Peptides against a protein of PDB entry 6A30. Designs and how they scored, part 150

Target 1, 150 residues: chain A of PDB entry 6A30
Amino acid sequence: AQDADNVLQPIMDLLDSNLTLFAKICEKTVLKRVLKELWKLVMNTMERTIVLPPLTDQTMIGTLLRKHGKGLEKGRVKLPSHSDGTQMIFNAAKELGQLSKLKDHMVREEAKSLTPKQCAVVELALDTIKQYFHAGGVGLKKTFLEKSPD

## One batch from the design tools (peptide; made by RFdiffusion4, then SolubleMPNN)

Design b2_p30_7_s2 (from b2_p30_7, 19 letters changed)
Fold by OpenDDE base, seed 4:
Structure b2_p30_7_s2 (fold): chain B 150 residues (1-150), chain A 30 residues (1-30)
Amino acid sequence: as target 1 above (150 residues)
Amino acid sequence: MQKVQQRIEKLKEAVEKAELEKKLKELLEK
């Protein structure tokens, strides 16, 4: 449980800020597309976090995610003008792009089979993050989250 | 888990509020 929390908290911190922003500035169809891409990104990040490094490196990813997420928290989201919305999307995309770069740094370890403990952490983390992305029905559909190949 | 649920609820509320604000804006612009 604690290990899952250590993985999830930085991700959720990033997502809370970004999803709140996207909910305000995006049209519904755009928001859904963004959510799907975020879902894929999160799944890929989790896989790497749990599968590639030993569970001890969760703090490192958390630190990296938090370092990038902290830039977003300080922005008292003034209701962006339409022009500001585009810039905010760009900034959010840039932050997400940095998460993609995290991909390149983590790939160096051989994909080891997950230990039973790691599997349990993954399962718990997946259930939690599915609930998070569903967001009580305002986010992604449960059917999408359950059938996602990611 | 409880903390996560609280975050989910906050997110839900934020999204619902945003949707209401959008709808209100659309109504005011008609």
Scores: peptide ipSAE 0.182, ipTM 0.716, DockQ to the pose 0.477
Fold by OpenDDE base, seed 1:
Structure b2_p30_7_s2 (fold): chain B 150 residues (1-150), chain A 30 residues (1-30)
Amino acid sequence: as target 1 above (150 residues)
Amino acid sequence: MQKVQQRIEKLKEAVEKAELEKKLKELLEK
């Protein structure tokens, strides 16, 4: 349980920040498309994070996420003007692009068979992420999450 | 598990609020 929470926490922190922003800026159909791409990215990242030794990835994901988290001081949320929305999408896309670069720099180590303990962590993490992306019915459909080849 | 459920509910509320704000804006611009 604690190991699954440690893997999920950085991913959920990134998703909470970016999805809240995308929900404000994007139309519902665009948001669903973004959610589908994020789902694929999260599945690929989780597969790599669980297959990779636990010690190195928490520090790199934590360091990449900690450098960008310092800027949200409690300032009065002025509703961004149309120009501010485009810049926020660009910044959020740049943060997501850093996850894509993480994808490129993570050496495809050979898919070692997961231990039974790692399998249990993956199953728990997958169920949790499916519930998160479903978001009580406002997110992705359960059918999509269950039939995803990722 | 409880912390994750709380985050799911917060995300759900944020999405619902954002959709309501968009609908309100569309109604005010007509």
Scores: peptide ipSAE 0.180, ipTM 0.715, DockQ to the pose 0.463
Fold by OpenDDE base, seed 5:
Structure b2_p30_7_s2 (fold): chain B 150 residues (1-150), chain A 30 residues (1-30)
Amino acid sequence: as target 1 above (150 residues)
Amino acid sequence: MQKVQQRIEKLKEAVEKAELEKKLKELLEK
């Protein structure tokens, strides 16, 4: 449980900030597309973080996610005009794009068989993230989340 | 687990609020 929380906390912090922003600035159809891309990014990041056991990589991803999450300070988000919303999406997408580039620098370590403990952490983390992306029905559909490769 | 559920509820509330604000803006522009 504690290990799953350590993996999830940075991801949740990133998602909380970005999803709140996207909910404000995106139309419903755009928001769904963004959520799908975020889901893919999170799944890919988790797969790599869990398959690559060095505690150092989790800390780096967590630190990178935390550093990027802090930049959205409490500025009174004036209700963005349509133009301001586009720029905010672009900036947020740019930040998320940097996370995708981190994917390319994470060494494809060979798919080491996950230990039973790691499998349990992955399962718990996946269930939690599925619930998070579903967001009580306002996020992604359960059917989409369940069809994603576990 | 309780912390995660609390975050989900906060996110849900934020999304619902954002949707209401958008609808309000659309109504005021019309």
Scores: peptide ipSAE 0.182, ipTM 0.718, DockQ to the pose 0.432
Fold by OpenDDE base, seed 2:
Structure b2_p30_7_s2 (fold): chain B 150 residues (1-150), chain A 30 residues (1-30)
Amino acid sequence: as target 1 above (150 residues)
Amino acid sequence: MQKVQQRIEKLKEAVEKAELEKKLKELLEK
């Protein structure tokens, strides 16, 4: 419960301020379209936050930086003589190769089944955000929220 | 959960009020 609230609170804070304004200035049909686009955005953000917590990216980047940072401390940056251009290209290609591996690892982690804890957080978060976007009947239809491909 | 429900009710009231104000404005402009 608390984990779901922590994920949703920043999103709801942003939405509460903006939706009140949109309700005043938009026609009903325009407001519904805005709500549908916001729903997609929220679902995408929630998925990334729960399935791919930014901490994993920071930890992987931190681990990569920690592994690579040991090599950069000793390199007295000698001004690249013309012969060092090939070595710089080789190093850049090696770094790009490692970034590609990182991307593949991220994609593979995205394909991993959610842990039971993550599933419980997602279910609770989804129920809460559906109620929020339904807004007691003045927001999106329940049928739309349930059948959304997002 | 209770805080979320309170926010939902507040949003609902704001939307309903805004719709009423729009209808009143439309009636006054006729």
Scores: peptide ipSAE 0.185, ipTM 0.726, DockQ to the pose 0.524

Design b2_p30_7_s3 (from b2_p30_7, 20 letters changed)
Fold by OpenDDE base, seed 5:
Structure b2_p30_7_s3 (fold): chain B 150 residues (1-150), chain A 30 residues (1-30)
Amino acid sequence: as target 1 above (150 residues)
Amino acid sequence: MSKVQERIEKLKKAVEEAEKEKLEKLLEEL
């Protein structure tokens, strides 16, 4: 439990700030697309974070994710005019694109078989993040989250 | 567990409020 929470906290902190902003600036259809890309990013980040021992890299990824997320908060979000909303979506998509590129620079260490403890942490973390992305029904559909490769 | 549920509820509320604000603005523009 505690190990899963430690892995998820940096990701959730990033997601809380960004999803709240995206909810404000994006139309429902655009928001759903952004959520799907965030889901892919989170799943890929978790996979890499769990395959790479030890805890130091998790803090670095979480810190990098948090550092990128904090860059977005400095704008006193005046509720954008329709033109400003598009620019904010573009900026948010650019930040997501940078996070995706950071994924490509993370060394694909060979899929070391997870220990039973690591598997249990992963399963708990995955269940928790699926619930988070479902967001009580306002987020991604359960069927999408369940069909995502584990 | 409880902290995660609290974050989910906060996110849910933030999305619902954001959709409400968008709808209100759209209605003001019409």
Scores: peptide ipSAE 0.210, ipTM 0.734, DockQ to the pose 0.435
Fold by OpenDDE base, seed 1:
Structure b2_p30_7_s3 (fold): chain B 150 residues (1-150), chain A 30 residues (1-30)
Amino acid sequence: as target 1 above (150 residues)
Amino acid sequence: MSKVQERIEKLKKAVEEAEKEKLEKLLEEL
C-alpha cells in the first residue's frame, strides 16, 4: 500500500495540476481525449517505473516535478484570456512532452518478471489510477479503463 | 487510500466547477 502511494504520488501531483488547468481551458470532448492520452502515458510510465528498480525513477521524476512545482504561489487565479489559454495548453503539453522525453531516455531494461510483491503493488496502483481517471464519472468511462490494451 | 480518494474528489469538483463556469459564460454571451 505505502509503496504504491509513494510511486503514484508524483504522477498524481502532475496529473492534478495539469488536469485542473485542462478542465478550465478545454471543452469536455477535448478533455476526454487528453485524458485518454494521459492514461496511455501513465500506463507506459507505470510499466517502466515498476519494472525498473524504484530508487532511480523516483529521483528523476521527483527532480523534474520539483523544478516545475515552485511557480504556483497562492495568487488569485485570474481567468486566462483566450490568448493565455493557448499558451497554457502549449506549456502543459511541453511539460507532458518532457514525460515523453523521459520515455526516450529510460533504457528498455529487459522485462524482468514481476515478483508477487511487485504484482500486488501494480494491481493496487492500477485500481487506484482507474478510480482517479474515472473521477466519479466526470473522467474516462469504466469500460475504456477496463478494456485498455495498455 | 483516503488521500487518493480526497484527490479524486478534488479533481471531480474542479471539473464540475470548470463546466459550470463555462456554462455561465456561454449564458452571459447569449
Scores: peptide ipSAE 0.213, ipTM 0.735, DockQ to the pose 0.446
Fold by OpenDDE base, seed 3:
Structure b2_p30_7_s3 (fold): chain B 150 residues (1-150), chain A 30 residues (1-30)
Amino acid sequence: as target 1 above (150 residues)
Amino acid sequence: MSKVQERIEKLKKAVEEAEKEKLEKLLEEL
């Protein structure tokens, strides 16, 4: 439980900040598309963070996520003009895309089979993230989250 | 569990308020 909360906390802080911004600037159908792409990104990042090597990298990912998340807090988001909203989505997607570049450097260590403890943390983390992305019915449909190939 | 539910509820309220603010602005422009 505590280990899963420690892994999820930085991801949730980033998601809370970005989803609050996207809720303000995006129409509901666009927001749902963004949520689907964020879901894929979170699944891919979580798989890598839990399957790839020991405790030191979780603090680095959490620190990277916190360092990028703090950049968003200081903008009193004046509702950007239509041009600025697109640029903010692009910048947020670019910042999230840098998490995908962390993807290429981590590929090289052997896929060690997850320990039973790591499997239990992954299962709890998955259930928590599914609940978060469902957001009490305003987010993604449960059927999408359960049938995602990611 | 409690902290996750609190975050979900906070996010839900933020989405509902954002949709309300968008509707109010659209009505002010008409």
Scores: peptide ipSAE 0.210, ipTM 0.737, DockQ to the pose 0.409
Fold by OpenDDE base, seed 2:
Structure b2_p30_7_s3 (fold): chain B 150 residues (1-150), chain A 30 residues (1-30)
Amino acid sequence: as target 1 above (150 residues)
Amino acid sequence: MSKVQERIEKLKKAVEEAEKEKLEKLLEEL
């Protein structure tokens, strides 16, 4: 409960300030379109914050660097002579390519490895946001919020 | 939960008031 409230509070503060203004200035059909785009934005933000928290990237990078970093300490940094610049760029590009594959693999593993606690937070957060966007019947239809692919 | 419901009711009221004000302005322009 508290973890879901902590995730939702900043989003709701932003929405409350802006939706009141949008309700005043927008025609009803335009307001519904704005609400649909805000819904997509909120879903994408929640997915990134709960499923792919930026902190897990740092902690998993730290843990993976700690698991793989036992291999990197033995590289006595020979200062590259002017001829080794191309090989250093090639090695750096190869390492960046491995980091991109690792990031894609981490994203794919994190998407599969939501803890039961994270799932419960996501479910509670989703229900709360659906109620918020429904706004007691003046917002989005429940059927739209339930069938959204987001 | 209670704070979220309060925010929902506040938003609902703000939307209802905004629609009422729009309708009143349209009626004043006729």
Scores: peptide ipSAE 0.210, ipTM 0.741, DockQ to the pose 0.539

Design b2_p30_7_s4 (from b2_p30_7, 20 letters changed)
Fold by OpenDDE base, seed 5:
Structure b2_p30_7_s4 (fold): chain B 150 residues (1-150), chain A 30 residues (1-30)
Amino acid sequence: as target 1 above (150 residues)
Amino acid sequence: MQKVQERIEKLQKAVKEAEEEKRKKLLEEL
């Protein structure tokens, strides 16, 4: 439980900030596309975090996610005009694109067999992330989260 | 676990408020 919470906190902090912004600025169809790309990013990030020794990389991913999440100033986002909304989506997508490039720099360490403890942490983390991305039905469909190959 | 549920509820609320605000703005532009 506690180890899963430590993996999840940085991810949730990123998601809370970005999903709140995207909910404001994106249309429903765009939001769903962004959520799907975020889901893939989170799955890939979590997989790498758990396959790598959990103590050193939580700080790196937490720091990376926190460095990228700190660019979202708590500015009262006045609802941008339709033009400003597009620019904010573009800027937020650019920030997410930098996280996607982090995917290329994180060397796939060979899939070492997860320890039973790591498996239990992964399972708990996956269930929690699925619930988070579903967000009571306002997020991704359960069928997408369950059938995701990620 | 409890903190996760609170975050989900907060996110649900934020999405709902954002949809209501978008709908309001769309109605003000018509």
Scores: peptide ipSAE 0.156, ipTM 0.711, DockQ to the pose 0.497
Fold by OpenDDE base, seed 4:
Structure b2_p30_7_s4 (fold): chain B 150 residues (1-150), chain A 30 residues (1-30)
Amino acid sequence: as target 1 above (150 residues)
Amino acid sequence: MQKVQERIEKLQKAVKEAEEEKRKKLLEEL
């Protein structure tokens, strides 16, 4: 439980700010596409965080997510003008794109088999993230989250 | 877990409010 919460908390902090912004700015079909890409990114990030050595990667992701997430929370989100919305999406996409650079730093460890403890953390984290992305039906469909190959 | 549920509920509320506001703007433009 606590290990899953430690993995989830930085991810959720990033998602709360970004999903709230995207919900305001994006049209419904665009929002669903963005949510699907965020889902893939979160799955890949979570897998790497748990499969790679538990102490350094949680701190690195937490530090990376904290460096970028803190920039978004300080803005009283004035309703962006149509021009501001595009720039905010671009900035948020740029911040999320920096999570893809985490890929290049984390590729250095061989695919170790998950221990039973790590599997239990992954399962608990996955269920929590599915609930988060489903967001009571306003987010991604349960069928997508359950059948996602990511 | 409880903190996660609160965050989910907050997100649900924010999305609902954003959809209602978009609908209101669309109706004001018609």
Scores: peptide ipSAE 0.156, ipTM 0.706, DockQ to the pose 0.488
Fold by OpenDDE base, seed 3:
Structure b2_p30_7_s4 (fold): chain B 150 residues (1-150), chain A 30 residues (1-30)
Amino acid sequence: as target 1 above (150 residues)
Amino acid sequence: MQKVQERIEKLQKAVKEAEEEKRKKLLEEL
């Protein structure tokens, strides 16, 4: 339980900040697309964070996620004109793209089988993230979260 | 668990408030 909370907290801090902003600036269909891409990112990040040796990567991912999250708060968000909203989505997509490029640098560690403890942490983390992305029905559909290959 | 539920409820509230504010602005522009 406590280990899962420690893995999830940096992800949730990033999501809380960004989803609140995206809910303000995005149309409902765009928001759902962003949520789907964030879901994939979170699944890929969680997989790497739990499969890799735990001591260095939690602080690195938490620091990366925290560095990216802090860049977004300092603007008094004037509701962007239609042009500025597109640029904010593009910047957010670019940041998501940079987090996806973390994929290419980590490919070289052998797929170590998860220990039973790591599996239990993954399961608890996954259930928590599913609840978070469902957000009481305002987020992603349960059927999408359950059938996602990610 | 309890802290996670509180964060989910806070996010739900923030999303609802953002949707209401968007609808209000759209009605002010008509």
Scores: peptide ipSAE 0.153, ipTM 0.712, DockQ to the pose 0.430
Fold by OpenDDE base, seed 2:
Structure b2_p30_7_s4 (fold): chain B 150 residues (1-150), chain A 30 residues (1-30)
Amino acid sequence: as target 1 above (150 residues)
Amino acid sequence: MQKVQERIEKLQKAVKEAEEEKRKKLLEEL
């Protein structure tokens, strides 16, 4: 409940001001078009907010990348002898293999199915947003909100 | 949840009142 309210609050603040203004100035047909575009924007914004790992994990990844990136800048390129070239290719392949495993681990963490808690927050948020965009029948049709591919 | 529902109801009311006022103005111009 509280986690859903925290996700919804910024969305509601945006929508309250803009939809009230649009309701005053727009004709009914124009208002329906504006609401459809706002619906797509809200769905895309909510997906990014809930499905992206908490900013703490992005900060950890940014800190990890910043820790590993500091290792590459201080190697003055001494041209290696033919024996050192094979060792450099082996080291470069090892570093690329570690970066690939890190990327695959990150993609696998981003592709982790939503936890049951995250699913419940998404479902509650979606129901609330559908009610908001329906606006007691003056907003978008329920059938549009339910069949939206967004 | 309760605070969000109150905001939804407030928006619904504001939209309805704005549509009624537009209809009234259109009828006064005819």
Scores: peptide ipSAE 0.159, ipTM 0.711, DockQ to the pose 0.535

Design b2_p30_8_s1 (from b2_p30_8, 13 letters changed)
Fold by OpenDDE base, seed 2:
Structure b2_p30_8_s1 (fold): chain B 150 residues (1-150), chain A 30 residues (1-30)
Amino acid sequence: as target 1 above (150 residues)
Amino acid sequence: SPETQPLVDAAKKIAEILKPKVEEIVKKIL
């Protein structure tokens, strides 16, 4: 539990601070749209950070890639420019269709790259984030949060 | 736990990636 809280804290601090602001400044319909965009963004970013690269810190990738001498070029994760943010959300919506596959790929790539403890922490983190976005029914619908768009 | 430290570091990185995008959303709504 404490490990999951430590993993969640940086994300939750960001979400709590901004969602409180959004709740104050947004109409209900705008708020729901913002929550959907944030949900997609969070899930996509988690997928790309946890599942697609094994949690190899650039330092650990550097050390493992130093040990296995294939020069994988610095794939500078180009933080997409402002215009690419919307395209990333759109691609995130398309890749959220891969969130069923993300659960399966998280389970399958977690099985390859994450320890059982790390998997349990990630699962708990995802459930907590899902519950946060649901907010007892005031936030996003459970059906939206559970649908991996196939 | 040293085993979960990579996840904490990943979460920090996620937060850093999300922050400017959230700020962009704020700027669009404000």
Scores: peptide ipSAE 0.383, ipTM 0.868, DockQ to the pose 0.830
Fold by OpenDDE base, seed 3:
Structure b2_p30_8_s1 (fold): chain B 150 residues (1-150), chain A 30 residues (1-30)
Amino acid sequence: as target 1 above (150 residues)
Amino acid sequence: SPETQPLVDAAKKIAEILKPKVEEIVKKIL
C-alpha cells in the first residue's frame, strides 16, 4: 500500500490541483472533454514509460524520457486518428491492467520484465487512477475507462 | 522499497511531462 501511494503521489498531486481548477472554470461538457484528454495523456505517458521500455535499467528510463522529451518539443504529437488513439489508450490500459498476465507472455525475454511486486503496484496505480477519473460517477464513464477494442 | 523506487522515479518524470501539457490546456480554456 505505501509503495503504491509513493508511486501515485506525484501524479495525484498534479491531477488534484488541476482538476479542482477545471471543475471551477469549466462547464460540464468542457470538463468532460478536458478529463478525456487528461486520461489519454496519462495512459499514453504511462504506456511509454512503463510498458514499452522495460524498467530493467534505471538508465533506460532516464534516456528514453530524455529522448522522448526532446521529440515532444517539436513534434505535434499527431495523436493518431480518434480510432487509433482509442485503440492506443485501450492497449495501454489493457497492458497496464494485465501486467501480471503480461509477465506470463513476456517469459521469452526474461531480461526486460517488471518484477511481480512492480506489476502489482502498477495494477493498483492504474485502478486508482481509473477510479479517480470516474469520480463516483460524476467523471468519466466506466465503459469509457474499461472500453475493449471493437 | 528499493524495488519500487524506479516506479516512483518514473512517476515523478510522468508528472514533469504532464505539467506543461496541462498548463497548455489551461491557457486554451482561460
Scores: peptide ipSAE 0.388, ipTM 0.870, DockQ to the pose 0.790
Fold by OpenDDE base, seed 5:
Structure b2_p30_8_s1 (fold): chain B 150 residues (1-150), chain A 30 residues (1-30)
Amino acid sequence: as target 1 above (150 residues)
Amino acid sequence: SPETQPLVDAAKKIAEILKPKVEEIVKKIL
């Protein structure tokens, strides 16, 4: 439990500082869109940082931030259309939702092998983040967060 | 534990990556 809390703390501090503000200033539809984008970004970043080797991490995240940062034109959070980068984020979020597949992906690619203890901590961390984004039903739908059938 | 320290370091890195993106979202919504 303490290990999972230590892993979550940096992410939760960032989210807690901003989500309260978003809830106050955003209309319901805008808030939901923002939460979806944050969820995808968190999941993709977690996969790349935890599962993928450090060398692929900086280049892909920097490229995604640069390519998709240009598509957020003034005033309309346009969900970037089905660009390859958005599809990769969706795939990454889907793969992280299935820790079994995450284990398989970790075996198949020269990905960072997590120990059983590290896997358990990541599982608990992912569940906690899902619960946070659901926010007792005020946030994202469970069906959106749980799109990974085991 | 020392075994989970790499995950803590990864989480810190994730937070640093997310921070400017969250700030960008705030600036667009305000």
Scores: peptide ipSAE 0.390, ipTM 0.869, DockQ to the pose 0.845
Fold by OpenDDE base, seed 1:
Structure b2_p30_8_s1 (fold): chain B 150 residues (1-150), chain A 30 residues (1-30)
Amino acid sequence: as target 1 above (150 residues)
Amino acid sequence: SPETQPLVDAAKKIAEILKPKVEEIVKKIL
Protein backbone atom coordinates (compact mmCIF):
# COMPACT_ATOMS: atom_id res chain seq x y z
CA ALA B 1 0.00 0.00 0.00
CA GLN B 2 2.69 2.52 0.97
CA ASP B 3 4.73 1.65 -2.12
CA ALA B 4 1.68 2.13 -4.33
CA ASP B 5 1.02 5.51 -2.70
CA ASN B 6 4.60 6.57 -3.36
CA VAL B 7 4.27 5.55 -7.02
CA LEU B 8 0.97 7.40 -7.39
CA GLN B 9 1.98 10.59 -5.60
CA PRO B 10 3.48 12.41 -8.62
CA ILE B 11 0.38 11.70 -10.71
CA MET B 12 -2.11 12.44 -7.96
CA ASP B 13 -0.45 15.75 -7.09
CA LEU B 14 -1.02 16.88 -10.66
CA LEU B 15 -4.58 15.58 -10.85
CA ASP B 16 -5.65 16.92 -7.46
CA SER B 17 -4.29 20.37 -8.20
CA ASN B 18 -6.52 20.69 -11.27
CA LEU B 19 -9.59 18.48 -10.79
CA THR B 20 -10.87 20.58 -7.91
CA LEU B 21 -10.92 23.53 -10.28
CA PHE B 22 -12.57 21.48 -13.03
CA ALA B 23 -15.29 20.28 -10.67
CA LYS B 24 -16.02 23.88 -9.70
CA ILE B 25 -16.17 25.45 -13.16
CA CYS B 26 -17.30 22.65 -15.49
CA GLU B 27 -20.81 21.58 -16.29
CA LYS B 28 -21.35 17.88 -15.46
CA THR B 29 -21.07 16.61 -19.04
CA VAL B 30 -17.95 18.67 -19.69
CA LEU B 31 -16.40 17.37 -16.48
CA LYS B 32 -17.08 13.76 -17.49
CA ARG B 33 -15.51 14.42 -20.88
CA VAL B 34 -12.42 15.90 -19.24
CA LEU B 35 -12.17 12.89 -16.93
CA LYS B 36 -12.43 10.51 -19.89
CA GLU B 37 -9.60 12.26 -21.71
CA LEU B 38 -7.43 12.25 -18.59
CA TRP B 39 -8.24 8.58 -17.95
CA LYS B 40 -7.20 7.64 -21.48
CA LEU B 41 -4.01 9.66 -21.21
CA VAL B 42 -3.09 8.19 -17.81
CA MET B 43 -3.75 4.59 -18.87
CA ASN B 44 -1.92 4.92 -22.18
CA THR B 45 1.03 6.67 -20.58
CA MET B 46 1.23 4.09 -17.77
CA GLU B 47 1.31 1.23 -20.27
CA ARG B 48 3.93 2.90 -22.44
CA THR B 49 6.12 4.15 -19.62
CA ILE B 50 5.97 1.21 -17.19
CA VAL B 51 5.04 -1.86 -19.26
CA LEU B 52 6.12 -0.98 -22.82
CA PRO B 53 8.84 1.69 -22.42
CA PRO B 54 10.59 0.79 -25.72
CA LEU B 55 7.43 1.92 -27.53
CA THR B 56 7.14 5.13 -25.50
CA ASP B 57 7.09 8.37 -27.40
CA GLN B 58 5.55 11.51 -25.96
CA THR B 59 4.82 12.62 -29.51
CA MET B 60 3.02 9.34 -30.16
CA ILE B 61 0.86 9.79 -27.07
CA GLY B 62 0.10 13.37 -28.08
CA THR B 63 -0.81 12.21 -31.59
CA LEU B 64 -3.14 9.52 -30.22
CA LEU B 65 -4.92 12.04 -28.02
CA ARG B 66 -5.21 14.54 -30.86
CA LYS B 67 -6.61 11.87 -33.17
CA HIS B 68 -9.08 10.36 -30.71
CA GLY B 69 -9.73 13.29 -28.40
CA LYS B 70 -12.82 15.38 -29.02
CA GLY B 71 -13.12 19.05 -28.18
CA LEU B 72 -14.82 20.11 -24.99
CA GLU B 73 -17.98 22.16 -25.34
CA LYS B 74 -20.24 23.29 -22.54
CA GLY B 75 -23.40 21.20 -22.37
CA ARG B 76 -22.04 18.60 -24.79
CA VAL B 77 -20.29 15.32 -24.27
CA LYS B 78 -19.14 13.13 -27.12
CA LEU B 79 -19.01 9.42 -26.40
CA PRO B 80 -15.73 7.66 -27.07
CA SER B 81 -15.68 6.03 -30.48
CA HIS B 82 -14.72 2.42 -30.92
CA SER B 83 -11.37 3.12 -32.51
CA ASP B 84 -8.14 1.17 -32.47
CA GLY B 85 -6.76 3.76 -30.07
CA THR B 86 -9.70 3.37 -27.68
CA GLN B 87 -9.34 -0.39 -27.72
CA MET B 88 -5.62 -0.09 -27.05
CA ILE B 89 -6.22 2.18 -24.06
CA PHE B 90 -8.84 -0.18 -22.67
CA ASN B 91 -6.52 -3.14 -23.06
CA ALA B 92 -3.79 -1.26 -21.23
CA ALA B 93 -6.16 -0.38 -18.38
CA LYS B 94 -7.51 -3.93 -18.13
CA GLU B 95 -4.14 -5.62 -18.24
CA LEU B 96 -2.52 -3.24 -15.75
CA GLY B 97 -5.40 -3.95 -13.39
CA GLN B 98 -4.88 -7.71 -13.38
CA LEU B 99 -1.64 -9.35 -12.30
CA SER B 100 -2.15 -12.29 -14.67
CA LYS B 101 -2.75 -10.01 -17.62
CA LEU B 102 0.15 -7.79 -16.64
CA LYS B 103 2.36 -10.89 -16.71
CA ASP B 104 1.12 -11.54 -20.23
CA HIS B 105 2.53 -8.16 -21.23
CA MET B 106 5.91 -9.19 -19.85
CA VAL B 107 6.19 -11.98 -22.42
CA ARG B 108 6.16 -9.40 -25.20
CA GLU B 109 9.59 -8.71 -26.63
CA GLU B 110 8.94 -4.97 -26.42
CA ALA B 111 7.77 -5.11 -22.80
CA LYS B 112 9.74 -4.07 -19.75
CA SER B 113 10.20 -6.89 -17.27
CA LEU B 114 8.70 -6.18 -13.84
CA THR B 115 9.35 -8.08 -10.63
CA PRO B 116 6.37 -9.71 -8.88
CA LYS B 117 6.47 -6.94 -6.27
CA GLN B 118 6.47 -4.24 -8.94
CA CYS B 119 3.52 -5.94 -10.66
CA ALA B 120 1.59 -5.99 -7.38
CA VAL B 121 2.35 -2.31 -6.79
CA VAL B 122 1.16 -1.39 -10.29
CA GLU B 123 -2.05 -3.36 -9.76
CA LEU B 124 -2.74 -1.55 -6.50
CA ALA B 125 -1.90 1.76 -8.13
CA LEU B 126 -4.34 1.12 -10.98
CA ASP B 127 -7.12 0.21 -8.55
CA THR B 128 -6.54 3.46 -6.70
CA ILE B 129 -6.63 5.45 -9.95
CA LYS B 130 -9.90 3.74 -10.92
CA GLN B 131 -11.41 4.68 -7.58
CA TYR B 132 -10.22 8.24 -8.00
CA PHE B 133 -11.79 8.60 -11.46
CA HIS B 134 -15.01 7.02 -10.20
CA ALA B 135 -15.11 9.61 -7.40
CA GLY B 136 -17.84 7.91 -5.38
CA GLY B 137 -20.12 7.74 -8.42
CA VAL B 138 -19.90 11.38 -9.55
CA GLY B 139 -17.01 10.69 -11.92
CA LEU B 140 -16.63 8.00 -14.56
CA LYS B 141 -18.86 4.92 -14.57
CA LYS B 142 -17.40 1.64 -13.32
CA THR B 143 -18.37 0.00 -16.61
CA PHE B 144 -16.22 2.49 -18.49
CA LEU B 145 -13.28 1.91 -16.15
CA GLU B 146 -13.52 -1.91 -16.21
CA LYS B 147 -14.53 -2.61 -19.81
CA SER B 148 -14.73 -1.01 -23.22
CA PRO B 149 -17.89 1.07 -23.50
CA ASP B 150 -20.46 0.17 -26.17
CA SER A 1 11.54 0.66 -1.38
CA PRO A 2 14.52 0.59 -3.72
CA GLU A 3 12.71 -2.02 -5.81
CA THR A 4 9.83 0.38 -6.49
CA GLN A 5 12.03 3.40 -7.19
CA PRO A 6 11.95 2.75 -10.96
CA LEU A 7 8.14 2.94 -10.78
CA VAL A 8 8.33 6.23 -8.89
CA ASP A 9 10.63 7.57 -11.58
CA ALA A 10 8.22 6.35 -14.24
CA ALA A 11 5.34 8.06 -12.42
CA LYS A 12 7.28 11.33 -12.43
CA LYS A 13 7.72 10.96 -16.18
CA ILE A 14 3.99 10.30 -16.55
CA ALA A 15 3.23 13.46 -14.58
CA GLU A 16 5.49 15.49 -16.87
CA ILE A 17 3.67 14.09 -19.91
CA LEU A 18 0.27 14.85 -18.37
CA LYS A 19 1.08 18.40 -17.27
CA PRO A 20 0.92 20.12 -20.68
CA LYS A 21 -2.30 18.26 -21.52
CA VAL A 22 -3.94 19.41 -18.31
CA GLU A 23 -2.82 22.97 -18.99
CA GLU A 24 -4.31 22.73 -22.48
CA ILE A 25 -7.63 21.60 -21.02
CA VAL A 26 -7.61 24.49 -18.54
CA LYS A 27 -7.03 26.99 -21.34
CA LYS A 28 -9.95 25.59 -23.33
CA ILE A 29 -12.38 25.62 -20.41
CA LEU A 30 -11.51 29.06 -18.90
Scores: peptide ipSAE 0.387, ipTM 0.868, DockQ to the pose 0.843

